# Designs tried in a protein design run: peptides against a protein of PDB entry 6EJA. Part 135

Target 1, 276 residues: chain A of PDB entry 6EJA
Amino acid sequence: VEYMPANPVRIAFVLVVHGRASRQLQRMFKAIYHKDHFYYIHVDKRSNYLHRQVLQVSRQYSNVRVTPWRMATIWGGASLLSTYLQSMRDLLEMTDWPWDFFINLSAADYPIRTNDQLVAFLSRYRDMNFLKSHGRDNARFIRKQGLDRLFLECDAHMWRLGDRRIPEGIAVDGGSDWFLLNRRFVEYVTFSTDDLVTKMKQFYSYTLLPAESFFHTVLENSPHCDTMVDNNLRITNWNRKLGCKCQYKHIVDWCGCSPNDFKPQDFHRFQQTARP

## One batch from the design tools (peptide; made by RFdiffusion4, then SolubleMPNN)

Design b2_p22_1_s2 (from b2_p22_1, 11 letters changed)
Fold by OpenDDE base, seed 3:
Structure b2_p22_1_s2 (fold): chain B 276 residues (1-276), chain A 22 residues (1-22)
Amino acid sequence: as target 1 above (276 residues)
Amino acid sequence: SLDEFLREWLSLEHPESRLGGF
């Protein structure tokens, strides 16, 4: 039994889901659901069946809402960042949901720690932001991510238009598209009108896989830079053999890896991580 | 410990994430 803090943090889980992964989503949702947290679910514009299912679930829980707007997101698309940013704004405007942390999830995610452990941990570090950096050569990262390339999302495709320069004076960073952000930083990203936030929003609107580096870059160059913890509190099934075959060339003028849904045979990994 | 907790979460992440190119 974990000791509950006197003022436990409350979490806003933003779920971005698509396709027909209803079973996976249900399993994940059941695993992360708690009455004290909030769940804001975006369903891809094209996933109508899933949307209907999610709406049915949301009606059963007072702390579950579905985005009234829906975007057609593609792998690597800039619209994914827009989805997160709009979700952040929505959540900040929901005065009846006093959340302290923002966590993004997909149907491919699954918790490996208990709610009590997560809450205890975040309550201890409530002033921190958690992101995972690539931890390698930054120049190589820029090249591999295509950050020095200009992309345009149009007609369900990420078009590579040409080369671009990284803005001067900005230390670019990134890694995982998973981020655990405190409310204060989310407020900054959402409402700040400073040059950093403004320029980065513009820059990343033409970026491939923007969620993997936008928040890293903004945080590290912001007045909140001292709150960064280089860590992901999330597990994702990264089966390289299945997910790294440039399978999205038809969607994106770039090659990369995609996460895979968890399968029953992956359960052993959960057990290994859950046991100290 | 914090270190153990962090390592466990990180251990399942792909080291190169969605890095690619061409």
Scores: peptide ipSAE 0.018, ipTM 0.543, DockQ to the pose 0.102; fails the geometry check
Fold by OpenDDE base, seed 5:
Structure b2_p22_1_s2 (fold): chain B 276 residues (1-276), chain A 22 residues (1-22)
Amino acid sequence: as target 1 above (276 residues)
Amino acid sequence: SLDEFLREWLSLEHPESRLGGF
């Protein structure tokens, strides 16, 4: 049994969804839904059926909203970061949604802890930001991520244009594209006009899989760097046998891995355990 | 403990990079 904090944090869940993962999305949503949290859902511009379904759900719950704007996002696309950044701005402008944390999710995500556990944990560390780093050689990470390469998202494709230099004085980091960010840092990222935020937004607009590195890099080079916690709170269904065969080569000028959809057979792995 | 909790969460992610060049 988890202790209920006196002032529990409220979470803004930002769901970026696409395709035909309706059933999986429903399962995930059911697993994470709570009346005290907020859910802001972006549906890919090309996923009209899914959009209609999500709209129907949003009408049933006062704490569920769908983005009025929709982007055509591709795997590895720079537009994914734009989606998050715009969502952050929207959420900050929603004065009727007093959220404390921003958490991004996809249909392929699933919680590994109960809501009470999550809230208790985040309430205890409400001033921290949770980003999982790659935990390896940074030079290797840069090469593997293509951070030293210039990409352009155009015509639903990530075009590799050539080499580029990492901005001077910036310590690049990254890893998971799932993050838990407190409102204060989100405000900084959204509204700051300092050189760091400005340069990084520009830099990452030409970056492959920018969400895996942007927030890490900004946070670690910002005045908020001391709030970094190298962790995340989600489980992803990784299966390299299925997901690491350059299956998206037709979409991006880079090879990569993607998580696989969770199946009912995978649910046995999602055990909720109490932690001391 | 928090430490044990965090370690468990960290172990859930794939340790290798998701990308490779071509």
Scores: peptide ipSAE 0.022, ipTM 0.619, DockQ to the pose 0.075; fails the geometry check
Fold by OpenDDE base, seed 4:
Structure b2_p22_1_s2 (fold): chain B 276 residues (1-276), chain A 22 residues (1-22)
Amino acid sequence: as target 1 above (276 residues)
Amino acid sequence: SLDEFLREWLSLEHPESRLGGF
């Protein structure tokens, strides 16, 4: 039975897009668009054609805006976190957009549940934050993520500068770089001046794939730690046999794994999921 | 149920990559 909330949550969808994925973006946008939600779109600085297309869309809808600033992000770049953080700040400063949840998306994402289902669920759990942890050995995670290494983003490259230590007293966590965060936690991350937020922002400014770990780590070590739900409500096609390659050495001084596209043969996984 | 809903809502085809070490 679907919960019908008296005060349904409103969602700020932050779309970080790049390249030539115009058709995919259009498809995804049509699938997730609702008049009661808000859409804030960042287009990579290098993707001018896509930017023009997105601008055209934004002019047609009052609840769709494009970031006036644009970053050039690279795979694993610390600038991706900066993109999210700046987007969060912008969204909090938009007093005419009363959003309750922050959800990040890419052009390749696609909903497999209805808007009503999502809204009903989040309205029921509006005080919670949804982040998916890696669920493995944490020490191994730290090593594989290079969290104990210092990186510098410069000239479209993530340079490994040396070793570093995890800040004392901090329990590092991470996993998926896709999350659902409530406004209260976003406010905390954006405006808090406590040692945790300050130190973590600094720490993750020199981190590979910071979005996979920053929000997890901040949340779990914050006064908001009890609001964590270890799930991001997303399905990612991870085939490590195919996706784990040292193919990013040209842009980062590290090896990584990439998720794979969903294929028709993967459809059975979607059919097995029961509706709540 | 909570568990059922938490399984999936959004499909991700091209999320950011994870690191695998050196």
Scores: peptide ipSAE 0.026, ipTM 0.550, DockQ to the pose 0.148; fails the geometry check
Fold by OpenDDE base, seed 2:
Structure b2_p22_1_s2 (fold): chain B 276 residues (1-276), chain A 22 residues (1-22)
Amino acid sequence: as target 1 above (276 residues)
Amino acid sequence: SLDEFLREWLSLEHPESRLGGF
């Protein structure tokens, strides 16, 4: 019998979706939907058909909302962080949605645990934040991520403008762009006016794939640093053979990899991870 | 336990950075 917490946490799922991933999104949504959680969906400004579909879904569920604003995001774009930050602000302003955790998802994600397992786990560790670090040489990470490079998102392109310095006194970290953040930390990121948050927001507005590093860096350098758990509680399909061929050179002045959609043949991986 | 749960999830992520310079 799985432990059922007396005060179960409620989760705000933020879904950032684009393109033609309607079928996959629908499947994922069905898999993660629960009446006690909240779902806030951002659809890329260019994905009008998908937006219409998502709106239709949102009208069927009281705990599903679509962002009234829409950004045109690109792979690796700094605007992705803006999307998350604005979503966080929106969610904090929704007083009728008493969420405890923020979880970001894309159409490429799929749950491998039951809702009960997730809720039980997070309820036990409700004061913690879960981010997965790269676990390697930090200097190498900085170089590979281009954190010491200045990027500008303009005309659907990430332009590399030149070199920049990492802010002094900041311990930079990063890894996965998927995270589980408690409400308290989200409040801090959203409303704090301290130098850390202010400087990092500015710094990462010119950063390639900022979501892979922003929250890690802010958390580790903040008064909330003791709440960090090095795990995002997610599985991502990293088929490097397919996803790591610098396919985005036309969009980004940097090489990178993209996660792949899960396929039926990947089901065996889910079974392995589902073992207690 | 947290340790057991985390260990399971940690094994799911690829450790390598997905970016590289050119």
Scores: peptide ipSAE 0.016, ipTM 0.547, DockQ to the pose 0.073; fails the geometry check

Design b2_p22_1_s3 (from b2_p22_1, 10 letters changed)
Fold by OpenDDE base, seed 4:
Structure b2_p22_1_s3 (fold): chain B 276 residues (1-276), chain A 22 residues (1-22)
Amino acid sequence: as target 1 above (276 residues)
Amino acid sequence: SLDEELQEWLSLTHPESRRGGT
């Protein structure tokens, strides 16, 4: 028997898109669109054509909005976190959008579960936050992520400036930059003036790939720490041969792996993983 | 123990990005 929630959660989907992925975005959007959810789309400042296309879509749906501000984001850039944080603030200020969960997406994402399944699940666990951790040695994670290094985003590049210390008393964690956050935690991150949030916002403004660690770290060190679920309910097309190369050296003074876009032939992976 | 629904969802994984210094 499928669980049917009495008070189904409503989701704010934040889409961060760039480039010429209009077709992919359209496909993904159609797949995830539901009248009861909300869609807030940020288009990279450099992607004017895509922006025009997204604007057209937003005018057709009352529950779709485009950020009036646009950032130029780069892979690994600190500005990505800024994008999420500002989007969160915007969404909280939209009193006409009573969302319960925040979910970030890119044009490369695709749902592996039905809307009903997702809603049922989140409605059952509406007080939880879903962030996937790296599951390895934390010290090693810190080193590999460069969290003990100071980075500066400038001129579409992440410059490594030197070493830095992790703030005392903070347990750093991270993993996936895809997460599902409940409204309560988003409110905390957005409006809290405590030392944790303040310090972490500052710290991560000079961090490489901040979205992979910021929310994890804040959550685990916050009064909301007991709400963490070590899973983000996502599948990533992880082709190491294609994704694990230093393809971003020109952008970041660091090497790393990135997931690949899903292809139609990857559909079998969705089915395999979706099987209980 | 987790309920069956949660277990189903938790079986899904999103691998972390791997990084290395230069």
Scores: peptide ipSAE 0.017, ipTM 0.520, DockQ to the pose 0.061
Fold by OpenDDE base, seed 5:
Structure b2_p22_1_s3 (fold): chain B 276 residues (1-276), chain A 22 residues (1-22)
Amino acid sequence: as target 1 above (276 residues)
Amino acid sequence: SLDEELQEWLSLTHPESRRGGT
């Protein structure tokens, strides 16, 4: 018998999707859908067919919405952070959606735990934020991530413009671009006008792969720093041999390794979420 | 110390991306 919390948390799932992965998205959506949660979907500006499909889904469910704005995002692009930040603002302004946690997903994600398990866990730790750090030498991380480099997203490309300095007094951290954030921290990131949030938003607007570091850095340097849990509760299909080889060199002036998308045959390893 | 439930969840991980210069 799983623990049933008296006041279960409600989750805002933010899905950032692109391309032609309609089948994968549909499967993932079916696996994670629950009436008590909220789903906010951003479709890449260039993915019109996918957008039409997602709109159709959103019309069928009252707790599914599609962003009225759409960005053209690229791998490693700063615009991905903008997408998350804007979605956070939108979600906070939706007074009819009382969500407690923000969770980002892609079309390649799939649940490995039941909804009840996830809700029970987050309900117990509702005051915490889950961000996975790199767990290595920070100086090496900075170099590998290119945080000491200035990038500009333009014409669907991340241009490396030169070197830059990390702001003084800031402890930079990062790792996974997948996170679970509580509403309180999201409110802070969205509405705070302090120097930390303001400077970091500016800094990371010229950062490669900003989502892997922005929220970590802001959280650890904020008054909410004690709420950090160094884990994002995720498993990815990671194959270094397949994920590296500078496959995105044509998009960014940087070589990187990325997780592989899940294949249908991989899904047998995952659990379907409980439905109402 | 973390409780058993939290320990179980913390056993999950998401591999970090690695980068190299051009």
Scores: peptide ipSAE 0.019, ipTM 0.516, DockQ to the pose 0.069
Fold by OpenDDE base, seed 3:
Structure b2_p22_1_s3 (fold): chain B 276 residues (1-276), chain A 22 residues (1-22)
Amino acid sequence: as target 1 above (276 residues)
Amino acid sequence: SLDEELQEWLSLTHPESRRGGT
């Protein structure tokens, strides 16, 4: 019998979806849906079919909402961070949704634990924030991520404008763009007017793949730094053979890898990581 | 020390996106 906490945490799942990932989204949604949680879905501005599908779902469930605003996000785009930040603000303003944790997901994600396990875990560690770091040389990370380069998102393209310096006094970190953040930290990121948050928002508005580094960097340099746990709690399908071909060079002045959609043959990995 | 449950969760490896400059 798994431990049931007296005050179980409630999760706000933010789903950022695009394209024709309806089937994947449906599968993922079914796997993560619970009546006690909240689901806030952003559909890319260009994905009208998917948007219609998601709207239909949102009408069927009271704890599912769709962002009234829609951004045209591109791979590696700085606007992805804006999407998360705006979603965070929206969720904080939804007084009828008492969520405790923020979890971002894409259609390429899949839960590796049961809801009960996740809730029990997060309820025990409700004061912590979970972000997975790169675990390698930081200088190399900066170079590979292009953090020392200035990017501008414009006309569905990430333009590399030139070199830039990392802000002085800031310890940059990053890794996974998937995170579990407690409400308190989200409130800090959303409403703080301190120099750290202000400067980082500015800095990362010109950053390639900002979500892979922004929250890590802000957290580790903030008064909440002691809440850092170097882990995220999900599976993302990374197949380098499929996802690392500089396939997005046409829209980003940088090469990189992207996660792949899960296929039926990937199911065995779910079983290996999820304990029955 | 972290409890066994936390260690189990933390033992999960999630690769980050890779980047290359040109």
Scores: peptide ipSAE 0.019, ipTM 0.552, DockQ to the pose 0.065; fails the geometry check
Fold by OpenDDE base, seed 2:
Structure b2_p22_1_s3 (fold): chain B 276 residues (1-276), chain A 22 residues (1-22)
Amino acid sequence: as target 1 above (276 residues)
Amino acid sequence: SLDEELQEWLSLTHPESRRGGT
């Protein structure tokens, strides 16, 4: 018998989607949809067809909304962080949506646990934030991520402008760009005017793949640092053969891997990790 | 300390992305 919490947490799912992954998005949405949660969907500015499809879905469910603003994002783009930050602000301003946790998703994600399991888990650890760190040499991570380099997102390209220094006194961390954040921490990130948040927002506005490091770094250097759990609750398709060939060098002055969309043949992976 | 339930969840993390400089 699974534990049912007396005060179950409610989740704000933020979906950042682009392209023509309508079917995959629909499958994922069906898998994660619950009447007690909230879904806030950002569709890339260039993905008009997908936007129309998502709007249709949002009209069918009272707990599904689409961002009225849309950004044109690129792989590795700094604008992705802006998307998350703005969505967080929006969600905090939605007084009719009393969410407890923020969870980001893309079309490349899929749940590996049931809703009941997720809710039970998060309800038990409602005061914690879940961010997965790289768990390796931090100096190496900084170099590989290009955190010591200045990037500018312009004309659908991440331009490497030169070298930069990491702000003094900041312990940089990162890893996964998928996180589970409690409302309290999201409030801090959104509304705090302290030097940490202010400087990090500025710093990461010129950062490659900022979502992989921003929230980690802010959390670990913040008054909320004791709430960090080095974990996320997602499965991502990491096919290195397909996703690690510097395929984005034409739009990013850096090499890196990207997650791949799930295919039907990948379903066996879900069965291995998912529990009923 | 983390309880058994949390440990179970922690064991099911997805990997971080990989990056390389040029």
Scores: peptide ipSAE 0.016, ipTM 0.535, DockQ to the pose 0.064; fails the geometry check

Design b2_p22_1_s4 (from b2_p22_1, 11 letters changed)
Fold by OpenDDE base, seed 2:
Structure b2_p22_1_s4 (fold): chain B 276 residues (1-276), chain A 22 residues (1-22)
Amino acid sequence: as target 1 above (276 residues)
Amino acid sequence: SLDEFLREWLSLKHPPSRLGGF
């Protein structure tokens, strides 16, 4: 029997979805839906069919909303960070949604713990932020992520323009592009006008896969640095044989791995994660 | 504890992307 907290945290789930992954999205949504949480869904500007489906769902639940704005995002695009940042602002402006944590998800994600487990865990660590670091040599990470390269998102392509310098005095970090952030830190990222936040927003506007590094870097260099926990509470299908190819060479001037959609044959992996 | 287990297990399940230049 898991301990139920007296004051359980409420979660804002931000779902960034695109394409025709409606079935998978529906399954994921059903798995994560709870009346006490909030769901804010961004559908890619080009995914009109999916948008219609998501709108239909949102009308059925009072705690589900769809972004009134829609961005055309590409894999690795800087616009993905913009999507998160704008979503954060929107969520902070929604005074009728008293959320405590921000959790981002895509259609390729799936929960591996029950709602009760998640809530219990986050309620215990409500003052913490959860980001997974790469755990490798930082110089190698910078190079592999292309953080020392300048990218421009234009015409549905990430153009590599040249080299750039990482701002002095900043300890760059990163890893997973999935994070669990407390409201306090989200407020800081959204409304702070300090040099760190301002510079990092600018810097990461020209960054490949910015979500894998932005929040890590900002957090670790901020007054909130002591709140970092190296952990994420979700699973992503990282089948390297399928996802680690230069499959996006046509839209990104960089090679890399992308998460894969879960398939029925992946069910055994979910069972393995169902541990106490 | 549950939290210790979650930290360890979940950390292993979401590695960062691997990128390379060309």
Scores: peptide ipSAE 0.020, ipTM 0.611, DockQ to the pose 0.070
Fold by OpenDDE base, seed 5:
Structure b2_p22_1_s4 (fold): chain B 276 residues (1-276), chain A 22 residues (1-22)
Amino acid sequence: as target 1 above (276 residues)
Amino acid sequence: SLDEFLREWLSLKHPPSRLGGF
């Protein structure tokens, strides 16, 4: 028996999409769509075809909107964090969308749990923030993530400029770039003018893969630190054989492993894995 | 409970990216 909360949380899904993944996006959207949630979609500035398609969808649903601004994002780019931050601000300014949680998604994502399960879970833990940490040596994480390196996003490339120091007194953390954040924390990140938020926004504007670390770091060093749950409620399609290559060397001055896109053939595997 | 299961199960399924320099 699934618990049905008396006051169910409403979710703002922020979809950051690019390329020509229209079919994947459509599939994912259909799977996650619910009338009580909100969907805010950013389409890469260079993905005009996809943008047109998404606009058409947004006109059909009152709870679906497309960002009026569009950024040219690259893998590992600092602009991705900017996209999230701006989306958060926009969502907070939408008074007609009373959302309780912020969840980021890509076109490659697919839900493995039902909406009712997700809502029930988040309604029970509505005061918590869900971010998955790396779970390994922090010094190694810093090195591997390049957090001690200065990067500049320019001309669709992440340029490694040199070494940098992590601000003193800051406990750096990170892991998954997929998170579930409650409205209160999003408000803090968006509107706080304290030294932590200000410094971290500046620091991460020159960071590779900032979304994998920014929110973790801010949360853990903030007055909201006690609200962290080390879980993002996602399964990642990791294939080291395919993903652990310098496949993005042409885009970023860094190499590493990345998750692979979900394929239809993976669907059955994930369903089986997700069974309680 | 479902929430306990989700926490435990999902914690094992989504490692972070692993990057390296060149």
Scores: peptide ipSAE 0.020, ipTM 0.623, DockQ to the pose 0.074
Fold by OpenDDE base, seed 4:
Structure b2_p22_1_s4 (fold): chain B 276 residues (1-276), chain A 22 residues (1-22)
Amino acid sequence: as target 1 above (276 residues)
Amino acid sequence: SLDEFLREWLSLKHPPSRLGGF
């Protein structure tokens, strides 16, 4: 029997689309559309045909809107992160859309579960954030992602300018560029003025494939670190009392979280993560 | 379970990209 939540979560679906994938988008939209959710669609600035099609759809539904701004994005470009961040801000400023979760989609995506299943699941875990980590050696990940390299997006190209260092005290993570984020964390990312968010926004504005790492890194180093759920079976010991503090105040001016060493007493946590 | 749902939902919907080299 499927769990039926008393207060079902409402989802803001952010669709980032480009090209001429009108049929695919229409199919996907029909599959995910529900009157209780919200759909915010960004169409690449260069995709005018698709934009016209999307506008036509948006006029038919009160819970579907198209971004009034449009960016020209490239693969791996920092502008993709900007698109998400601006969309998040817009969605938070839409007071008539009381959404609980942020989910990003492309035109190529298609739901594998029913809306009821998704809503039931997220309603049960409404205080969590769902990200997928790479599940490999982190040093290798940094190298392969080029996180230690400085990039500049200009003229539809990501120019490598040189080397850079990962900010001191920051635990970098990443993996999938698709995520399910709760409203509280989105609010934090959007409006926080702490050193972590400020520095990470700056850092990732010069990063290749920023969406694959930004939200992971911010979350894991933030006071919200204990809300992370990794579907790659990577278990990180997040103890708020031990790791979520101002331990790097002497170096940087923020209070966040850092991973802690596992202790034998942490065994029960491994069991709990496997139960649901 | 939580893990099964997440694995299925996120992995099937959005396969992770392959890491490049620099």
Scores: peptide ipSAE 0.025, ipTM 0.597, DockQ to the pose 0.135; fails the geometry check
Fold by OpenDDE base, seed 1:
Structure b2_p22_1_s4 (fold): chain B 276 residues (1-276), chain A 22 residues (1-22)
Amino acid sequence: as target 1 above (276 residues)
Amino acid sequence: SLDEFLREWLSLKHPPSRLGGF
């Protein structure tokens, strides 16, 4: 018997998209679209063609909106976090959109589960926040993520300026940059004036890949810390040839690997995913 | 379980990056 929630949650999907992947975006959008959810789409400032296409789509659906502001986001850039934070603020100010959860997506993402399954799950855990931690030594994580380094985003580049100290008394955490956040926590992050939120916003404005750590760190050190659900399962499309070997050195003064976009040829991996 | 099912789904979405200093 499939669980049917009496009061199903409504989701605000925030799509951060760039480039020329209009067909991929269209496919993903069709896969996740539902009349009861909300879709807020940010198109990179440099992706004008995509922006025009997305605007056309948004005019066809009442629950689809495009950000009136646009940022130029780069891989690892602090501006990506700014994009999420501003989107959160916008969504909270949209009183006509009663969303319960915030979910971030990119054009490279594709759901492998149904809307009903997602809604059922989130409806059971509507008071929880979902993030994935690295699951390793935290000191090693800090070092590898460069959290003890100061970065400045300028001229479409993340400049490494030097060393910095992590604020005292803060337990830093992170991992995946996916986050399913309930509205209450989003409100806290957006409007709280406490030292934690204020300091972390400042700290992460000079952080490489801030979205992989900001929400983890804020949540775990906040009054909402008991609402964290950590996902330890990991299936990643890694192609070292394509995604590693400091290929982003021209963008970021740091080396690393990024996961590759899923391609149709990777579909077999999704089919092997059985429901536990 | 549904919990594990969706955890896997979410993990596929945004895996963490692997970084190193230089």
Scores: peptide ipSAE 0.021, ipTM 0.613, DockQ to the pose 0.092; fails the geometry check

